Peptides against a protein of PDB entry 8HF1. Designs and how they scored, part 134

Target 1, 320 residues: chain A of PDB entry 8HF1
Amino acid sequence: NVMLYATKPTEVMVSFPHQEQVLTVTRLISAEIEKFYVSLDLMNIGVQPIRRSKSLQCLRDPSKKSFVKQLFNDFLYQMKEYGIYAASIAIISLIVEFDIKRRQAETLSVKLMHRTALTLCEKIRHLLVQKLQDMTYDDDDDNVNTEEVIMNFSTPKVQRFLMSLKVSFADKDPKDICCLVFVERRYTCKCIYGLLLNYIQSTPELRNVLTPQFMVGRNNISPDFESVLERKWQKSAIQQFRDGNANLMICSSVLEEGIDVQACNHVFILDPVKTFNMYVQSKGRARTTEAKFVLFTADKEREKTIQQIYQYRKAHNDIA

## One batch from the design tools (peptide; made by RFdiffusion4, then SolubleMPNN)

Design b2_p19_2_s1 (from b2_p19_2, 5 letters changed)
Fold by OpenDDE base, seed 3:
Structure b2_p19_2_s1 (fold): chain B 320 residues (1-320), chain A 19 residues (1-19)
Amino acid sequence: as target 1 above (320 residues)
Amino acid sequence: FEFEEVTTEEGLTYTIFLD
């Protein structure tokens, strides 16, 4: 019995400088969102018809305002963690969501709330696109998707991630690539997918090498019509990755136990590893002989991250 | 556990975890 010792992946940590991008545009956007929160708190949306108990109405009103604040807080996080270029893609997802909620609004007050949120998102989009165009001498929207613009308006973490992809995959055979990219948040998954599509298209060495896809984790919360479309799309995305029609998959959660994803040769963890389970499950997807498991850390957090990885490696060896 | 630090020509700093 030759115990096929499952070849352990090479574990690699990439360091990046901690630079807070103090751009005037990011401060302006944050201030506009804060002003909007003050106005949102003053909005009376709770005037539903008297016939249902006052207690149930007062509980539903906070949930709708809380959801609007959550989406803008997730946007502010993405702008801080991934940069202005990623934020220009992320804001489109908010525009789509608020337009859907505006159309589904049961009351004029709720419709007006979602319309005001949508108008703010459109203003934010214009501010972001204008800032991307300040580096391009041409007013054409197509000129903002260059490798140079993407790199200059991305955070050091995203810059090192894109450089690591280019070094790892430049001029390789697409058939020899099976790559996973893990991110923490659902909206980050879509944002990084859009960024990678534009980066691959602008980078000749990657254009015919990488075909990205994304998979959003199942949010079990609302079985609405959107959840059915998302479930169909998730199945299609997984099938394309299994069939080799996509060779890079972006995931917002560890792929559930029992999603038979082929043995990958590259696994990137773009966000900090928060749990031992996330470490083991993501590392367990890198199963080829030359497999790489790549982490990213800020220079200021490097020592703390090294200590945490040693604890996880020890705990994993004690179970194996 | 031991580790090795490598800086590439592209300016990437890698920490490789050794067994």
Scores: peptide ipSAE 0.533, ipTM 0.931, DockQ to the pose 0.854
Fold by OpenDDE base, seed 4:
Structure b2_p19_2_s1 (fold): chain B 320 residues (1-320), chain A 19 residues (1-19)
Amino acid sequence: as target 1 above (320 residues)
Amino acid sequence: FEFEEVTTEEGLTYTIFLD
């Protein structure tokens, strides 16, 4: 029960310009992934035994090809929605996953498939890192993790999010901060976490102020496939946030799973609010006297978003 | 519902929803 506590948060919408300019590097990466999909469809990996786990019909693609395509489609989504800096972090997670899958491969054909995917990820990583370096005037500083590089290679949405964090939290006492950041996709939590670690470290006003963590919701599709490590990590991240050892938590839909999180003074919704339930549950975590609930919208969708928020505010007042 | 629009010097445009 998200108790409707008496203090309504201040609701704020931050507008950002629509990014029309597609970088040549993003087009090249997309074309390389599409070319890889054609090659992947031609790979004969044989019929993999359908391990009927008794629980939910996870359509484990018997070919394991759908999982490979899902990871690359997720990566393409991050590159588009968060920018090439976030993509440079996201690609490392794909490299790690494909290396694990390559080592766990039961057949030579499956091992080769994951090796080919891994080789593509290394090529993509090189293209991204090279593009991040092209704007460092000083050829000698291999450090692509500056505030300037992060800002210049992030989407307008991410730029406005980072600016909003800086304005909201610069030189504040870490104890006075309890911040939630909601994202739509599970894998975005880790990507935005890595981006925030680098941004906070590059921003003097935030270095000793913000300590981020992330939490991935339980995979309702297969709790049996959550690694013991992932469950231990989630418990540790939640505990650090409860103990005040972390003051910013990145979440994907986790409030629907009934995770007991303390009352927060800031809630950021980085991705579009799709449902009234998501609006009420996320807003219901901003419970302190001066709590802020912050949304992001493209300028082209500003009016539509305003009307949607008024509908949600009205519906929320009618049930309060 | 009313709203207030504020643009900061940093180029942040905030729409504050009023009751």
Scores: peptide ipSAE 0.539, ipTM 0.933, DockQ to the pose 0.816
Fold by OpenDDE base, seed 2:
Formats: structure tokens, sequence, C-alpha cells
Structure b2_p19_2_s1 (fold): chain B 320 residues (1-320), chain A 19 residues (1-19)
């Protein structure tokens, strides 16, 4: 009886130095957002009628101010966790969102609030792009999307992730690649997708090898129209990944809701594994022969992460 | 559980978890 040991994926942890990018631009941006929050709290936008959508038990903050603060807090998180280059992409998503909300504003006061948020986003975008251009000595090539600029303005975690992609996939057949990348936050999917598009285009060894897509988890909080466009995009992205037209998929949730994603040969966890369920479900997507399951840890947290992975491996072997 | 540490020429440090 050859016990077909179901080939468990090779579990790999990549270490990165814990370096906080102490850049003057990041401090300036944080201070501008904090000043904006003070001004936002002073804005009288009136009592918005509580549209109780029957389905969304979430008390929409009638002020819509909480949503504005959430988007800027998510941006600040992305700038800290992924770096200035990722932040330059993330700010575009805020600009698009606030422009939609400005156009949909039922009152002049709400329209002005979103206009003020947009003005801040354009200022932040300008500060980020100028900082990316400071490394391009050639005045003529406005191309801040080089491998060097992406690497230099990314956090050590993102640098090690990009290096690990290059080492893993350089000059491979795109048909032999089925890669998942898990991130914690919904907005990180779009940001890392944009970063990967630019990195792949600037890296000759990857340009014809990797075709990325992203999937945003179903947040029940999204308005019906935004949810329909997002659902159409999600269906298209998943279909492209199933058909092999995309070979790298970025996801913010373990595919809870019945998204039958094929067996993958690579699974990257870009953010810390917080739960045993996340560990098992993400690892359970690495099912091909010679599949790899790759984690990232700061050097400072390395020992603690090793101990946590051993606990998860033990608990998984007790259930399997 | 055992682990192996491998450093690549590019300075990537991998910890490989062994069974």
Amino acid sequence: as target 1 above (320 residues)
Amino acid sequence: FEFEEVTTEEGLTYTIFLD
C-alpha cells in the first residue's frame, strides 16, 4: 500500500528587516490628514436622513464623515505597510471614490466635504509623485515606474515579496504558474495589483511570464451600483484566472463564499497570518505537486512567527 | 519540527519548515 502522501506544500518563511521608512514626506502627509480630520469634525454637514436599507443593518453614519476617515486611515496604513510607491497608487483609488461621492452628494455641504477631501488627495498625490521623481536624474523620462524606483520606495516586506516573485518565476512558462497572493485589507488588493503591473512591466524576466489579477472580497457594505460593477469585475477576474489568461491572483479574503479557485502551485501571504482558519484555508489552496506556501515576517518577530507556525502545523496535523 | 535556513545570492533569507 503506497500511501499516496498527499504532497503537503513546502512551507517557507521569508524574513525582512524591520525598517520604518522615516521620510519627511510621510510625516507631512500624516500631518495634513490630521489637520483635515480637525477641519472635518468642525464641518456641519447636517443630519442626513438615515436611509435604512433593510439589508444593511450597519448604521450608516448619517454624517458620512466616518467613511471619509476610514478611507484616509486605510491609505495611511498602506503607506506605512507597503511604502510610498504603493501609496502613490492607493491615493488614486481615494480620488475616484471621493469624486463618485461628490457627484452623488444630496446636499451642498456633503458635496463641499468630498471636494475638500479630493483637494487633499490631489495634494498628497503631488507630494508622493514628486518624491518618486527625486530619484529620476533624467528630467525627460517622467517614468517613475522603473524596477529601481519601485524597489527603493517600497517597504522591506514588499521588496522581499518582489524579489521572491522574481526568483520564483523569472523566465518560466506562464502556463506552469498558478499563484495566489493573500493580503489582509480589501483596498490593498488594488494597490498591490497596480504595483505588480508596473513591476512586471519594468522587469524583463517577468514581463511575458506573470499576468496579475485582483479579487476584492464581497463587503456587504458596498452600495448596490458599486457592488454590481465590483461583482462584474470579480466574475471576469476569476474567469480569467480559471481560463489561464491570468496566472497570479491577489485576494483580501480566504475565498469564503464558494469561489472555486483551482489548485495553485504558489501561495504568498503578504500580511501576518492572524488565525488558524486563515492558515489552513490559504495553505489548502497550494495543492499541486511541489506547491509552495510562502509567509513573510519581520526579523524582530521571526522567533514568535516560527513558534506560531509550528502550533498551526501541529493543530493541522491533529485534524487531517 | 525542524527548519532549514537558506540565504540566496540576492540576500533573501528563507526558513524552510521540515516535517
Scores: peptide ipSAE 0.541, ipTM 0.933, DockQ to the pose 0.851
Fold by OpenDDE base, seed 5:
Structure b2_p19_2_s1 (fold): chain B 320 residues (1-320), chain A 19 residues (1-19)
Amino acid sequence: as target 1 above (320 residues)
Amino acid sequence: FEFEEVTTEEGLTYTIFLD
């Protein structure tokens, strides 16, 4: 009966206040994006030639307008779910993507569309950075990367996550840490990675303790969207985590099936657990003695989340 | 299943799931 000796991780739920911090800047940014969508829908970019080698996504929207809207919708989600500080990092990824797409544009109309999107991203970046600087006396972008600025411009969920990292890992030996952080969306991995780099660098108790890395799942729907650079990054990130050169890995939910990673002592689920499979696969990475499995919930959803966790725990015990 | 609720000095509220 070898099954009886799997040390189950300690399951912990962290509650956070459901505060819709409706900042004027977030409303302004959302309104500018909605205005851009109206303008984007009116843009005549012509019929894009269907090449036989085009991924299934390129077949659904030959105009590529849906891809532009998807990137801005993912940005709006990150701004809402993680806060203004995370949004200031997320917008840089949009700037890079739209600049690449602008340079790769086969037509003047598509080039203009990506240029207009890029100009909006630059305006959004300026509005975000200006808002972060309202708490600093100096106009330098580096002064917005303090622990205080990161905490004040993060959502209650992200604040509780950062506090939980500090409490869990302050002044520990980096060799004793093997941490996974699961997020729902691919773009959130890079955003939270950038946030954690700045937070760890600004937090003395975590400096030289945590070495973060990130990995994004393979999108089976469009291998063509996986740049050679992203595939190289994923391989390097996994190898660094296996070799112990990184001790915290940020993953999207799609990675649960495909990562041959070592047994971890901490697993954080930053976004809501939506499925039993996600629960089992993520919890199944917390395999060391005294491993912790940490979930986050809004106070308003606490009771519902507790009931859902009990259902998952029961179902997991019935299959184990 | 039982649970325990702990609030830290920093105002972190933890719900620990007991077996």
Scores: peptide ipSAE 0.541, ipTM 0.933, DockQ to the pose 0.821

Design b2_p19_2_s2 (from b2_p19_2 with E2S E3F T4S)
Fold by OpenDDE base, seed 3:
Structure b2_p19_2_s2 (fold): chain B 320 residues (1-320), chain A 19 residues (1-19)
Amino acid sequence: as target 1 above (320 residues)
Amino acid sequence: FSFSEETTEEGLTYTYFHD
């Protein structure tokens, strides 16, 4: 009985400087969202309940306002954690969602609420794109998707992630690459996918090397909101990764759902590891002989992160 | 468990975890 000693991946932590980028544009956007929340709280979206169902309809109206606030809070998180360039991609997802909700609105008041949210998203998009263009001194090259613009408008965490991808994969054979990237939030998955498409296209050493895909976990909250199209797209993305038509997969927390993804050579954890289960499951995907498991930490949190990884490694060896 | 540090030519600081 040759015990297939599952080769343990090399565990690596990449440090990045903690910089609070206090840009004037990020303060302006945050202040516009706060003003919008005050106006949103004053909006009467209440469907005049037909007399008998007053309690159930009054419970639905807060949920519509809370969903709008959740999307803007997720956007503010992405702008803070990933930077202005990532925020310019993230805002497009909000525009699409609010346009769908505006078209599906059962009442004029709900339609007006989603229209006001959409108008704010278009203003935010304009402010972000203008700020990306202000650093391109050449007025003639409308191409805000250069390696330089992406790097300059990304947080230190995202800069170190992109540098780690370039160092790890520059001029390699695409067939020798099987890479996973884990992010915490569903909307971050799409945002980082759009950023990686533009970065790979702008980086000659990666353009014919990396083919990214993304996969969003099923939100347990409402299987009914997962369109038949989203489920078909997820199956197609997984199949492309299994067939080798994609060699980099971005995932949000999907490892819990038992998705049989092949043994990977590289696993990147872009967001902090919050649980031992997430650590074991993500590390358990790095199974090749030379597999790397890469974490990111701010310099100020480095000692705390080292202690946390030490406790997870100890607990994992006590189970093995 | 021990750890080692390396800084690459690209200015990446890696901490490696050893058994």
Scores: peptide ipSAE 0.606, ipTM 0.951, DockQ to the pose 0.860
Fold by OpenDDE base, seed 2:
Structure b2_p19_2_s2 (fold): chain B 320 residues (1-320), chain A 19 residues (1-19)
Amino acid sequence: as target 1 above (320 residues)
Amino acid sequence: FSFSEETTEEGLTYTYFHD
């Protein structure tokens, strides 16, 4: 009985101020995406042949327009939830995706659709980078990746997350760290990974302490060449984390799908805990002695989050 | 279940959950 109590992580909630980053650039970007959606709806891309490869194709919109809108909607979400700095990294993933889809296009109309999306992404990237440079007197691209720029152009949630990482891991032995960071969305893993690489590189106390990796979920991996590269990357990232060559893993909620991740001493939940299963599965990875399970909440939602965590703790004790 | 609050010098507000 006593040994089972010693394996429960310390549960911590970090509060952050509810500040909407009302920047002119974010409004401009949103308005450009909305104008693009109107133009996209008017585009005649023809009837795409429904290739009946049985299993994975049922999710492909035969128009491919819904997929384009999904990527921009995921970008808009990342810009809102994580800030302009995170958005500057997220847009690169869209550029890569639309360039691949443009090259793979079987028709001129589909090629033009992906080209127009790509042109919009380059415009968005330029607007974001210019806004990051407005704080730097030097036009050098390397100067936008400072701790100060990252913090100032991140949402209060991301600021408190980065501060909590610094407080938790400054000047520690990298061997004593096994950290998981959970995010809700697949594309957020790459975005937060890029942000953390730049933050760690700009923060002397973390530069030789944290080595991040990211993992995206298996279920939505198309069998396409992109998915083979993603599968190779995932296997490599998991192996590096198992071998201790990486000590921080960013993952989406997909750890429910039987990814055998080691027992960790820190688990951060960057996005709201939506389900009891996500709570139990993520908390269940914090199994070492003195393990911490860290949640983030807006001050406005603090009382509601405390009540929800109380309910989850009660329900977990009733099953254990 | 109870909770306690701590505010760090960096202005981090932690809420700890207790049994």
Scores: peptide ipSAE 0.609, ipTM 0.952, DockQ to the pose 0.845
Fold by OpenDDE base, seed 1:
Structure b2_p19_2_s2 (fold): chain B 320 residues (1-320), chain A 19 residues (1-19)
Amino acid sequence: as target 1 above (320 residues)
Amino acid sequence: FSFSEETTEEGLTYTYFHD
């Protein structure tokens, strides 16, 4: 197996302080989402016509309410795990999705449900943008995308990730960089991509060094729900990364499913490694002689993470 | 397996895993 002869990458764990302090804006947003869930549960949207769409997701949510809750739960997760700056990008993806669903609604009741969700997303967006502007002197929306605002409104995990990118890639030749960033969730790929675009644009040492792209997992979403645009984006992003026109790829489980991507010199795991397969497959992409495999852990979870990595390293050596 | 720790000038704490 070609993976057996790969030079083992240098395995590195970056520690970050656990963020216990919840911002007032985060509490307000969470409370507005909880109020919306109570209202959503009381909404009578009637019996949805079972369209014989082979889409497994339309079969999984006959009420369409669980999908709405899933998107807000994914947003709440991103706000918690990546910070309010990342949340300001993540909310735009919800706005786009709920506007599409509102336009595609077959009934007035479903249209109103998605409109109510959209109205909440706009309120959340305003609360987030207003909080980002608290550090800016200018009322101009472009001023919230600075290195300082991104760093101050990101979680310690994201701060350490961005610092690690800056230290690793400042003023380097973009041709010498082949970087993967693994995240758990589909929506996190888009969120971290938007964050990285703004960070790179605001960081002179990374400007013209890093060109990010993102890939979302194909199999987690029925092919029927992948927009033609998303499928085109995926194909284009993979091709740009293969051609060296992009040198940083944000991805989820896509690489587990046999997408052939070139050997990388850096692999970052931004989210916790949950499985041995994820560990082996992601580590197996770091194949150059000086390749780095970088993990992130909260200081409180450091010892548990070290033990887990030793178990994975042992199990990997027993198979190799 | 062993590990070593390094703190960079930028205040990054790295744990390196060794065989």
Scores: peptide ipSAE 0.608, ipTM 0.951, DockQ to the pose 0.857
Fold by OpenDDE base, seed 4:
Structure b2_p19_2_s2 (fold): chain B 320 residues (1-320), chain A 19 residues (1-19)
Amino acid sequence: as target 1 above (320 residues)
Amino acid sequence: FSFSEETTEEGLTYTYFHD
């Protein structure tokens, strides 16, 4: 019986202003995606042969249209929740995915569908990059990866997250840092990872301090659908974090899946805590004596979040 | 349980949760 005298982490909530200002570019992008959905619904892609693969591919829409819509809906969510800068990184993942699917298309109609989706992604990428450039005063510095551009084109939540990282880790020894960042969605891990790489590289106080990695939880979709590459990459990322070659890990729900990660001194929850289990499991990774457990809330949801944390703290103390 | 609030010079508003 290892009495895990888990020292209770310091629980912190960071408030951020609710951004009501929808930029014209985000409205234009949303309208282009909706126009694409109308066109996609009109596409006759035929009855795809139900591949008798016993694998959970049977849950994929036989048209593959639902998967295309899912990727764009996931992109729209990232653009809304994390901002234009994060969206400029997220769109690259869609471009890669649609190009792979275009090359793997079994029919000309499916190939055309993925080509049309890819063309829309390139248009969206151009609109995002142009908007990131519009705030660079110096016409000659095409570098949209400055601290200023990242901050200005991030949502208030992401701004407060980046500020909290800077305040928490500026000029620290990288060996003293073991940080987890929890996000709700799998695709957000890679998006926030790309944003953090650029932010750390643009922030002198963090360049040699933070080495980020990401991991995506095992798809509840059978381990047969995880590419051998994704499984190898996940194992490598976990090993780098265990070996101290990475000191910040971005993950989605991975701790619920029993991935043994070392005791951390910082745990950030970037997205809302939806369940008591997620609260306990994520908080339970902040096990060092000076561990911090950091949550983010919009000012409008602040009181509701305080009450929810109070309920979770009470329920956790009744079990402990 | 109680809580305390702090606003940093950077404009971060922290709420600390206490037992």
Scores: peptide ipSAE 0.608, ipTM 0.952, DockQ to the pose 0.831

